# Designs tried in a protein design run: peptides against a protein of PDB entry 6O8C. Part 114

Target 1, 262 residues: chain A of PDB entry 6O8C
Amino acid sequence: VGLRYEKISLPKIHPRYDLDGDASMAKAVTGVVCYACRTASTLLLYQELMRKGVRWLVELVKDDYNETVHKKTEVVITLDFCIRNIEKTVKVYEKLMKVNLEAAELGEISDIHTKLLRLSSSQGTIESSLQDISSRLSPGGLLADTWAHQEGTHPRDRNVEKLQVLLNCITEIYYQFKKDKAERRLAYNEEQIHKFDKQKLYYHATKAMSHFSEECVRKYEAFKDKSEEWMRKMLHLRKQLLSLTNQCFDIEEEVSKYQDYT

## One batch from the design tools (peptide; made by RFdiffusion4, then SolubleMPNN)

Design b2_p19_5_s3 (from b2_p19_5, 6 letters changed)
Fold by OpenDDE base, seed 3:
Order: sequence, then C-alpha cells, then structure tokens
Structure b2_p19_5_s3 (fold): chain B 262 residues (1-262), chain A 19 residues (1-19)
Amino acid sequence: as target 1 above (262 residues)
Amino acid sequence: EEVDYSEYDGVEDKEPIFP
C-alpha cells in the first residue's frame, strides 16, 4: 500500500487589480505550494525506505536460495550413497543366484534400486528450477533490483529544494501583498510593481505545481507500481524455494525407507 | 478529493502553516 496524498490545485487567479483579493489569493497559493513541498518530501522518504526494504528482501531471498541449494546437495549425496550400496548388494545376490539361492530377495532389492534411480532423476528437475531462480536473481535477471535505483525520485534530484526556492519567492510576494492591502491604496509606481509581482507569483506557482506533478508525483507513482509488481514476484519466488525445499525433504524421507536394506 | 483552500480566503489573521 503506497502513501496517500491529497490532490492539490492552485486557486483561481483573477486578472483584476484588487489589493484584498490579491492578498487572499497569494495566501492560498502559498498554502498550496507549501503542501506540495511537504508532500514531495514525504514521497521521497517513502521511496528511500522502500529501496532499503528492497535491498533487504534481496539478501533474504539469496539466503533462502543458498539454504535450498545446501539441502538439495545433502539429499543428492545421501541418495547416491544409497544407490551405490544397493548396487553392491545386487551384485552379491547375483553371485548367490548362481547357486540357485535368494531369488525372491534379489527381485525385491532390484525393485528398490529402480525406485532409487527414479528419485535420482527427479533431482535434475530440482536443479533446473534452482538454476532458473539463480538466473532471475542474477544481475540483469528478471528480478534484479536495478529498477529501484532508476525509478522514482531521489535525493540527488533536489526536487524538495527546488520547490522550496519557489515557495520562498511566493512567500515574499505574499508578505508584500499583505502590506499592500494594509496601505489600502498604492501610488502609481507601487501599483505597477504589485501587478508585476502578481505575474511573478503566478509564474512561480505554476512552475512549482508543474514540477510537483511531473517530477514528484508522476515518478513516485511509477516507482510505486513497479515496486508492487516486483514485490509480488519476489514473494512468489520465495514460495517456489520453499516448495523445492519440501521436495528435497520428501525425497529424503523416501530414501530413509530403503536405508534398512543398505 | 481536491483540498479545499477556502479557509485561506478572507482570513488574513491565520498564517499559512509552513513546514
């Protein structure tokens, strides 16, 4: 679940010169851009935390993989040992059959040998699955975490700082408009400055909102979507590893039934 | 939902909440 934020919009800016209206408008614009700054900071923080989580999960899954590989190797060794012992036993009984003894026992041991060989063949499927998982986790693989570094916003982009600069400019104009309102009437030159500052305020506000929407929100949403997809795939991968581990245990249990014959 | 900033209209005594 991603961070929730409220959609913001700039107030309507009237072209008419009105000291009271302009002060109120400037106040509202300041509030909106201030919210954008805070939201941008929060969105950035969320992404940085998620990146840490992604790295942690990758290491966890690598550990799970190594554990599964270890278990698989153990089972292979045990199985191979059992097969070799059964093969020796078969040879002994074949020698005894030359004397017409132990025919029934030889048949039973031969059947066990066949079953063990089938179990051994299943190890190839497990190995192939592990190799697939390894390839997906490798650099450049389908589950590589390179996207976490590429997608979204980063501290190096300095989006919050850029918005803060614009907010500072807007705030200065707001305070001036508050003073202008207190004067009730401006001289001609001061009125012209006020009108010019109103245009500047609009410019800064529009720039801030565009930057917020395009560079902060849009990139955050892209990061969020990609992270959710990746997380789902990683969780599925962990389940696959668990399944492979369980298959190894099942094989080990079955082999243990035949160890009494070795 | 769009944030209603109407509270900033006409109430000059409240300073914007700065971060």
Scores: peptide ipSAE 0.020, ipTM 0.559, DockQ to the pose 0.103
Fold by OpenDDE base, seed 4:
Structure b2_p19_5_s3 (fold): chain B 262 residues (1-262), chain A 19 residues (1-19)
Amino acid sequence: as target 1 above (262 residues)
Amino acid sequence: EEVDYSEYDGVEDKEPIFP
């Protein structure tokens, strides 16, 4: 769930010289660009927080992976030991059958051996799944977190500071327009300055809005979309790891039933 | 590193936006 922000637009700037209208317009522009600055800051903070969350989740999943690998290794050792013992037992019984026909016990041991071999085959599937997960988490893998460092906006971009500079320029003009309004009528030279300042105001405001839209909002939305997709995939991967862990426990439990026959 | 804000300075030589 991304941050909600209001879509902002600049007020209409009328070319007509109007001290009251221009002061009101300048006030509105100041408000809009001020909102852009605050929003840009908030969007940046959100992304930084999300990057921390991404790093945390990567480490968590790596730990889960290592635990699963450890458990799998333990089960493989136990299973291999059990298989070797059953195979020895089978050989002993085969020799004994040449002397005394205890066919029923040999059949039971043979069935256990077959079951253990099936479990061993399932370990191969678990190994393949773990390798797939490892490849996805590895550098350059599909679930690598490199995108979190590339996508979105960063403090180094200085977007908030750039917008603040423009806001300062706009605010200065607004305060001048407030003074101009108080004068009710300007001399010719002051009127020309007012008109030029109005053009500067428009320029700064347009630049601020373009920068906000292109460098802040657009990049944020891209980051948000990537983060949501990545997060969904990571959560799914964690579920897969848990499933594999449970499969290892199930195999261990089943092997334990046959250890009494060895 | 000093942030260069020169790109945000008003361009003096642009044609009047308003006639």
Scores: peptide ipSAE 0.018, ipTM 0.560, DockQ to the pose 0.022; fails the geometry check
Fold by OpenDDE base, seed 2:
Structure b2_p19_5_s3 (fold): chain B 262 residues (1-262), chain A 19 residues (1-19)
Amino acid sequence: as target 1 above (262 residues)
Amino acid sequence: EEVDYSEYDGVEDKEPIFP
């Protein structure tokens, strides 16, 4: 579940010169952009943590894969050994039959041999499944984690720092407007400066909000969506590995029933 | 128009100061 944040918008900036209104507006703008900075920082942190989690999950699944492959290999060795022993036994009995011995025991051993061969054939399916999983986890595969380094926001983008610069400019204007308000009336030159600063405030605020929306929020949402999809697929793959492992155990158990005949 | 933010690329990494 991704981070929840509030949708923010700038207050309306009235064109009328009003020292009280302008101070209040500037305060509100400062608050909004401050929130944007904090939110951008939080979103960045979340993404960095998620990237760490992605890497961790990849390694975990690779370990699971290796364990499954190892188990499969053990089962193959055991099964092949059992098959070879049964085949030797069959050959011995076939030779004995030539000397008029009863065929009943040979039938039982032959049936076991047939069952073992069926189990051996199932190993091919397991192998194919493991190969598919390996291909998906490999570089360039469908479950590659390259997206985690491409999508979203990164520290190198310096989005928080860019927003902070704009916030500093806005905050400075706010403090000036607070002083202007305290003066109650400005001289002509000071009034003109105030009007220009109001335009600058608008410019900085608009730039901050645009940057926040387009470079922080949008990219975060894209990252979040991709991460959720990828994680779902990885968890499914992990379940598949577990299933394959269990199939190997089932085969091993079945083979163990015939060990007394070998 | 694509807003060019390149003017901020030279900004030193400072800890965010939130009011």
Scores: peptide ipSAE 0.018, ipTM 0.587, DockQ to the pose 0.034; fails the geometry check
Fold by OpenDDE base, seed 5:
Structure b2_p19_5_s3 (fold): chain B 262 residues (1-262), chain A 19 residues (1-19)
Amino acid sequence: as target 1 above (262 residues)
Amino acid sequence: EEVDYSEYDGVEDKEPIFP
């Protein structure tokens, strides 16, 4: 669930020289850009936390993978041992059968041998699936977390700091406009400075809003979308690992039934 | 609404005469 933020827009700025109106407008602009700074900081924090979560999840899934591989290896060893023992038994009974002994028992043991070989063949499928999962988790794989380092906003971008600089400039002009309002009437030179500062205010405000929308919000939304997609894929992969683990347990259980014959 | 900044282009950069 992404952070909900309010869509912010600059107030309508009237070009007319009005000391009261300009002070009020400047106050409103300051408020909007202040909100943008705080929002940008919050969005950055969210992304940093998500990156930590992504790294944590990758390690968790790698651990799950290693456990599955370990279990698979254990089952393979047990199965191979059981097969070898059954094959030895089959050879003994074949020799006895040549002397007209134990023909019925040989049939049963041969059936067990066939079942064990079938179980052994399924191990190849599990191995191939594990290799696929490994490839997907590897660097450059489909589930690599490289996107988390590339997408979105980063502390190194200094977006919050850049917005803060613009906010400081805007705030300074606002305080000047508050003083100008208190004077009620400005001399010609001060009036021209006020008009010029109003233009600067517009410039800084527009720059701040553009930077916020393009470099903060847009990139955040892209990061959010990619993170959601990646998380779905990781969840699916984890389910696949669980399925493979269960298959290993199923094979182990079947092999245990035949150990009494070995 | 594109803030038409064009109305501000005509203010000649008179150097603020600092007193």
Scores: peptide ipSAE 0.011, ipTM 0.491, DockQ to the pose 0.022

Design b2_p19_5_s4 (from b2_p19_5, 8 letters changed)
Fold by OpenDDE base, seed 3:
Structure b2_p19_5_s4 (fold): chain B 262 residues (1-262), chain A 19 residues (1-19)
Amino acid sequence: as target 1 above (262 residues)
Amino acid sequence: EKVDYSKYDGVEDLQPVFP
């Protein structure tokens, strides 16, 4: 579940010189940009946590893969041993049939041999599936985690710091506008400075909100979307591994039924 | 729709989030 953030907009800046209105507007702008800073920080933190989670999940799935491979190998060894023993038995019985021994026993053993060979063929399918999984998990594979380092925002981008600088400039102007309001009337020169600062405020605020939207929010959303997709695929992969493991157990159980003939 | 900026009341209490 991604972090919910509220879409905020800057208040309208009226061109009219109004000390009370300008102070109120500046206060609102400061609040909005402050929210953007905090939100940007939160979004960054979320992404960093998700990156840690991604790395953790990759290692977990690799472990699952290795366990599955190990189990498969064990079953193959057991199966091959059983097949070899049955083949020896078949050869012995074939020799004995030349001396008038019961054909019924040979038939049963031959049927077991055929079943074991079928089980052996299924191992090839499991192996192919494991190879596919390995390829997907490999560097450059479809489930590689390289996207986690490429997508989204990173501490190195210094987006929060950049926004903070703009917030500081805005806050300074806001405090000046509070003072201006307290004066009730400004001299001509101070009025011109106030008007100029109002333009600066607008510039800084617009820059901050553009940066927030384009460099923080947009990139976060892209990261979130990719992470959700990747996570779903990884969970599916884990289920596939579990299925393969279960198939190995099923084969092992089936082979155990025939070991009494060996 | 009038954006309720009351949520931003307390700018004075906004301690700089020191990184």
Scores: peptide ipSAE 0.078, ipTM 0.751, DockQ to the pose 0.117
Fold by OpenDDE base, seed 2:
Structure b2_p19_5_s4 (fold): chain B 262 residues (1-262), chain A 19 residues (1-19)
Amino acid sequence: as target 1 above (262 residues)
Amino acid sequence: EKVDYSKYDGVEDLQPVFP
């Protein structure tokens, strides 16, 4: 999801000297370059906002990660405690069996112990997953946000200002052409100036549109594409964290069933 | 594709574009 902008093109500049046509052309050129300036500004703003969003999302995911790690730690403590208690109970019953007491209770407790050990083994997988996530979020990791500072356009590029300078030059020529049109006929010298200004107009306009396309639009599109890809990956990671959290809760719930035996 | 330049009217009211 990105900003939609219209593809703009310069009007054709006719080589023929025509005061009416030249004024109209100049007006159109001014409009196009003005649109480019506004668009460049809008694209820049979007990217800056997106960069803020990226930073926000990184912090959010880090918080989610920390919460998941905390929950995992709690479960590990609880599980280990339960295992230790069951092991003590098993030892007591084993001693009692040596005195020819019933073995039925020992069997049940041993089964619980086995189940708890299985749950404990699953914690290793959760830990590995958390480590993977941590590595991805770390500086230089696959989900690092360094791209957000590298890709796209930045205020420091001064693209809008550069375009504005060109727009000013173009606008000045347009106003002159409007005056020329009002004169209906120019003297020879003024006609020559008009022709030269028309060439200047072309030069400035072409430069503006080239700059707009190459330095603004292209870079924006690259930023947008990378942003979308990165966002998708981050959302997926967040889902993974949620899954891990739920697994921890499931283990905790299962352990709680055996607390009566401890 | 013929570009409709009428949408670019208002050139005379151009204000500086701030970043």
Scores: peptide ipSAE 0.089, ipTM 0.766, DockQ to the pose 0.120
Fold by OpenDDE base, seed 1:
Structure b2_p19_5_s4 (fold): chain B 262 residues (1-262), chain A 19 residues (1-19)
Amino acid sequence: as target 1 above (262 residues)
Amino acid sequence: EKVDYSKYDGVEDLQPVFP
């Protein structure tokens, strides 16, 4: 999802001297280049807003990561404590078994111990997943936001300003052609100036549209494509973090059931 | 495709993109 813009082309510029046609053509050219300026500005604004959004999302995901790590650490401590206590209890009951006492209770405690060890193994998987996520978010990782600074157009490129300069030149020629049209007939010198200005108009217009397409639109499309891909990956990462958090809560809940035995 | 330039009837009132 990105800004929709229309691909517009310059009108055909006829070499024939025609005051009415030239004024109409110049008006159309001015309109097209004006559209390019406005569009370039809008595309730039969109990218700047997206860059802010990217930075914001990175910080949000980092916060989510830190919360998950904190929760995981808490659960690990609790689980390890519970395991150690159960192991002590198992040893006590094993000693009692030597005197033929408490056989049924030993079986139950041993089963709890086995379940806790399984939960501990799950924590290892969570740890590896968190490490993977950390590596992806780290500088140079697959989810680094370096692309947001490199891709697309930036205010420092002065693309909109460059287009505006060309638009100003084109607009000036258009206003002159409007005056020329009103005169109905030009003297020889004014006719030569008109012809020369028509060439200038063509040059400026072509330069503007080339700059717009190659330096604004193309770079914007590249930025858009990368942003969409990156955003999908980040959203998936957030879902992974949520899943890991939920797993930690599930483990904590399960451990709480056995606290009475410790 | 024939470009419809009627969209630009307000060209005479063009303001700078950055006033």
Scores: peptide ipSAE 0.081, ipTM 0.760, DockQ to the pose 0.115
Fold by OpenDDE base, seed 4:
Order: structure tokens, then sequence, then C-alpha cells
Structure b2_p19_5_s4 (fold): chain B 262 residues (1-262), chain A 19 residues (1-19)
């Protein structure tokens, strides 16, 4: 889930000299750029929080992975022990069959042995799945979190500060335009300054909004898209790990049924 | 289209915004 923000455009700047209109326009421009500053700050904060969340989730998934590996290892040890014991039992019965002992017990033990071997083969599949997950989580893997450090905006970019500087310039001109409006009429020199400041206002405002759009919004949207995709994949991976863990428990339970025969 | 900029008022007391 990303932050919603309003797409706002600068008011139309009329080239005509109008003290009342220019003051009103300057106020509106100041408001828009102020909004851009606030929005940029909010977008940055959101991304920083998301980066923390990403790191947290990575650690959580790694813990889940390690627990699954541990459980798998435990089951493998138990299963191997059970298989070895059954194999010894089979050998003993094979020797006893030479002395006319009932083949029915040997058949049952052989069936158990076959089942255990099937369970052992499933461990190979679990191992392969765990290796795949490990590879995906490893540095350079498909689920690496390196994108979180690369994508989006960062405090080091100083985007908010850059916008704030432009806002300060714009605000200064706005306050001057308020004064100019209050004068009702300007002398020639002051009028020329006003016209020049209006051009500066336009320049600063355009620069601010361009910077906001290209360096803040666009990068944020890219970060958001990548984060959503990555998050979906990570959640799916966690489900896979849970499934593998459950498979290990199922195998352990199945093996426990045969331990009485060893 | 006429945009209402009134919601962006508060210019008189603008404070620096930092993350």
Amino acid sequence: as target 1 above (262 residues)
Amino acid sequence: EKVDYSKYDGVEDLQPVFP
C-alpha cells in the first residue's frame, strides 16, 4: 500500500502586469510548492519506513528458513536411524528364514523399509526446495533486498531541502507582491522589479515542480512498485517455508509409527 | 479548469519541512 497524493499543477501565470492578480497567483504558487515540500517529505519518510520493514522481513524469513533447515535436519537424522535399524532387522529375518520362520513378518518389515525409503526420497525434494529458497534469499538472488537501497528517494538526495530553498525564494517574492499590491501603484523602477520577480517566481516554481515530479514522485512510484512486487514474493516464500516445515512434521510423525518396529 | 488553491493556504506561517 502506497501513499496517496494529489497531482496538482501550478496556476497559470499571466504575462500581464496586474498587482492584484500577481499577488494572488504568487500565493497559489507558494501553496503548491509548499505542498510539494510536504509531500516530498512524506514520501521520503514512507520509503525509509518501508526500508526498515523490508530489512525486518528479510530477517524474519531467514529465521524461518533456519528453523525449517533445523527441523529438516532433525527429521533426516531420525529417518536415517530408523532406516538403518530396519535394514538390520531385515537382514536378521532373512537369516532366520533359512530356519523356516514365517515370511509374513518379513513382508511387513520390508514394506516398512520401502515406505521409509520413499520418505527419504521426499527429503531430497525438501532439500532441493530449501536450496532454491536459500539461493533466492542470498546476495544477488531474486529476493535480495538490494533494490530497497537503490530505488526511490533517500535522505542523502536532499530533495526536501532543495525544494525548501526554492520555496523560500518563492515565498519572498510572494511577500513582496503582497506589499506591491498594497501600494496600489508602483513607480517605474519598482514595476520593472516586480516584472522581473514574476519571471523569477515562474522559474523557481517550474524548477520546484519539475524536481518534485522527476526526482521525488517518479522515484517514489518506482520504489512502491518494486516494494509491492518484492513483498508479494516474500510472503509467498514464507508460505513455502511453512509448507516445507509442515512436510517435515508429517514425515516425522510417519517415521514415529515405524519406530516401534526397530 | 479552475483549481481551488485554498486548501494550500497557510503561506503566512510556512515552516521548513524536513524528513
Scores: peptide ipSAE 0.094, ipTM 0.768, DockQ to the pose 0.130

Design b2_p19_6_s1 (from b2_p19_6, 9 letters changed)
Fold by OpenDDE base, seed 1:
Structure b2_p19_6_s1 (fold): chain B 262 residues (1-262), chain A 19 residues (1-19)
Amino acid sequence: as target 1 above (262 residues)
Amino acid sequence: MEEELKKIEEEEEEKLKKE
């Protein structure tokens, strides 16, 4: 998962003065740096979209959490009510048993009471799981999204703009070298300018490639890796919330079977 | 059964009030 890009490298720059070779080299360099600019822009866009997606997913999971907590609370209330009713019934039957009446029914109700108490104890486990999830989602938690704001490249870094400036300088030199090639021969002063421009082109190209590699690609890859890991953990957490919700429904269904005895 | 349980509860409450 992620954007695929081709690894690019600068063509070899020969030190020899050659109008045809220099024009061809400059064309190739322009193409490579142009690709770097476009790629950097695409990588930046991807990261910005992912940041939006991360924020969206956080809110979605928070909503899921709140729904699960709500359902858990509902079940606790229902269960506690059922337990209280069964306890009242048990007390009444215990009094009746002193008169040798309905011993079999008392046994059944007592068994129900025991089962309900077991269900109530399981709520503690659900609560602890919800607390763990809450802690992970909290600011500073293991699933905090602070990394999304720190990692990778940002529009404020102006990496694309910086690369574009370098590309413009390179392109200008390329167009001049194309003209120089058309002249076939240059005067001494023009030849010296050509040689200086060739050095400038090399400087700009090297700077562009270094910037692209270190400030765009590397940071993007780090962002991508963290994003994938975080996303996997968030999806797993969402599955855990669903499991807890289902457990609450199962308890509610079981409790409903005993409501007829109250 | 629920009606009998209610009667027993009422009788016990009345006994507790007389003590």
Scores: peptide ipSAE 0.000, ipTM 0.303, DockQ to the pose 0.002; fails the geometry check
Fold by OpenDDE base, seed 5:
Structure b2_p19_6_s1 (fold): chain B 262 residues (1-262), chain A 19 residues (1-19)
Amino acid sequence: as target 1 above (262 residues)
Amino acid sequence: MEEELKKIEEEEEEKLKKE
C-alpha cells in the first residue's frame, strides 16, 4: 500500500482589497503550498526507497534462480549415474537369467529402471520451467525492472526544489501582507503594490498546485500502481522457483532409495 | 495571466522610474 496523503486545495481568493482578509488568505495559501512541498518530498523518498527495494528483489530472485539451477543440475547428475548403474545391473541379471538364476530380482530391477526413467522425464519439465523464468528475468523480459527507472518522479526532476522556490515567493508575500495588516492603512502606492503582490501570490500558488498535482502526485500514483503489479509478479515467480527446488529435492530423495541397488 | 502579470510589472517599473 502506497503512502497516504491528504487531498489539498487552495483556499478561495477574494478579489476585494482587504488587508485583514488578504493576510489570512496568504497565510492559508502558504500552509497549503508548504504541505505540498513536504508531501512531494515524502513521495519522492518513497519512490527512491522502492527503487532500491526493486533492485534488491531482482538480485534476490536471480540468486534463487541460480540455486535452483544448481540443485537441478546436481539431481540430473545423480539420477543419470543411478540410471547407468541400474542398466549395468540389468545386463548382469540378464546374463544370469540365461542360466535360470534370479529371475524375480531381474523383474524388480527392471521396475526400478522404469521408475528412474520416469523421474528423468520430469527433469525436462523442470528445465522448461527454469528457461521460462530465465526469459522473464532477462533484459526486456516481462519482469524487467526498467519501469522503475522510467515511472514516477526522480531527484533529477527537481520537483521539490521547484515547489520550494514557489513557496519562498509565496511566503515572502505573506510576510509583507502581515506588515500591511499591521499598518491598517496603506498609501496609494503601497496599496497598488499590495494588489499586485496578491496577483503574484495567486499565480505562484496556482503554479505550485498544478505542478504538485501533475508532476508529483499523478506520476507517483502511476509508479505505485506499476510497482504493486510488478511486485506481485515477482513474488509469484519466487514461489515458482521454490516449488521447482522442492521438486528437485523430492526427486533426489526418491533416487536415494534406489542407490542401494547399485 | 502571465501576460497580464508582465504588463503590470512593466507598468510598475515605469512608475518607479518616473519617481
Scores: peptide ipSAE 0.020, ipTM 0.528, DockQ to the pose 0.064
Fold by OpenDDE base, seed 4:
Structure b2_p19_6_s1 (fold): chain B 262 residues (1-262), chain A 19 residues (1-19)
Amino acid sequence: as target 1 above (262 residues)
Amino acid sequence: MEEELKKIEEEEEEKLKKE
């Protein structure tokens, strides 16, 4: 779930010269662009925090993976040892059967051997699953975190600073319009300056809103969507790792039951 | 007027590059 922000729009800028209206409009524009600056900053911060979280989660999952691989390796060693011992036992019994018909004991050992071989086969499936997970986590894999560095907005984009510059220009004009309003009437030259400043205000405001929407909001939303998708996949992968770990424990437990026959 | 606005834009961009 990403940050919520309010949709903002510029007030209507009337072409008519009106000192009261222009001051009011300029105030509203200042407020909107100020909100855009703050929002852009907040969105940037959120993304930076999320990037840290992504990196943390990647390391956590890698650790989980390594632990699972380690456990799997231990189980494989134990299982292989058990299989070898059972095979030796089978050979001994086969030789003994030539002298004494103890068919029942040989049958039991043979059944254990068959079960162990099945467990060994299941280890192959676990290995394949681990390899798949490894490939997904590897650089260039489907769960690589490279997108977190590419998507969204970054401090280097200087979006907040760019918006702040525009806000400063707008604010300056707003303060002038407050003064103009207080004068109630401007001389011809001052009136022309006011009209020109109104156009500048419009220009700066439009530029600010365009930049905010296209560079800040749009990119943030793309980052958010990508992060949510990636996070779901990572959580699913963690569940897979846990499942594989549990399978290893189950196999180990089963093998332990047969160690008395070795 | 458009030329003056463009000039203002260029000046502000230059300020941003210097920061």
Scores: peptide ipSAE 0.024, ipTM 0.554, DockQ to the pose 0.036; fails the geometry check
Fold by OpenDDE base, seed 2:
Structure b2_p19_6_s1 (fold): chain B 262 residues (1-262), chain A 19 residues (1-19)
Amino acid sequence: as target 1 above (262 residues)
Amino acid sequence: MEEELKKIEEEEEEKLKKE
């Protein structure tokens, strides 16, 4: 999961004045910073898409939760109704038993009542599990998606634009160095300008690489790691919800077997 | 990196043609 990118580094910048070497160096620097710009853009886009995906998944899980709660509620109503009817039947048979008429039937109904009460107890466990899930999904819960808005890089950071500005400056110097190379020899003043531009190039390149590494790559990796962890937890939560839903269906099916006695 | 540089050069040449 995540985008793969190559680690980039600046070429060695030699202090020696060399028109051919400086043009070649400037070319290489331009290429590296260009790659950084494109990579930063791609990493940003990926994160924005992931944020959308996170929001979508949260809504999906909330829907799953609501469906599970609804099913649980339905089962509780059905179960409680069945229990009440069985209890009425038990009372009738207990009265009859005082006259020793229907002892065998009373035993059977009593056993059903006991089984239904056990099923009712299991619903309490389901309820507690649903409450736990709700708490985890709530704002400030363990599965809150607030991290997705905090971690990583954002369009508002303008990282790509900042890198692009630096790239433009670098590219301009590179083109000048190509011209300088074509002249083969520069006058003293032009030579001094070239040397100064070389220093500027180094400055811009270093700034670009630092910005790329610290503000783009590092933050992206942090976002990626956090997203992977969160995603695993969310998927596990969905499995838990499914399990709870299935438990509700199982209880409903078992209760249906005793409806003929009510 | 060389391919990226080539693209930049092509883009700048196109800009110069539009001026």
Scores: peptide ipSAE 0.028, ipTM 0.626, DockQ to the pose 0.026

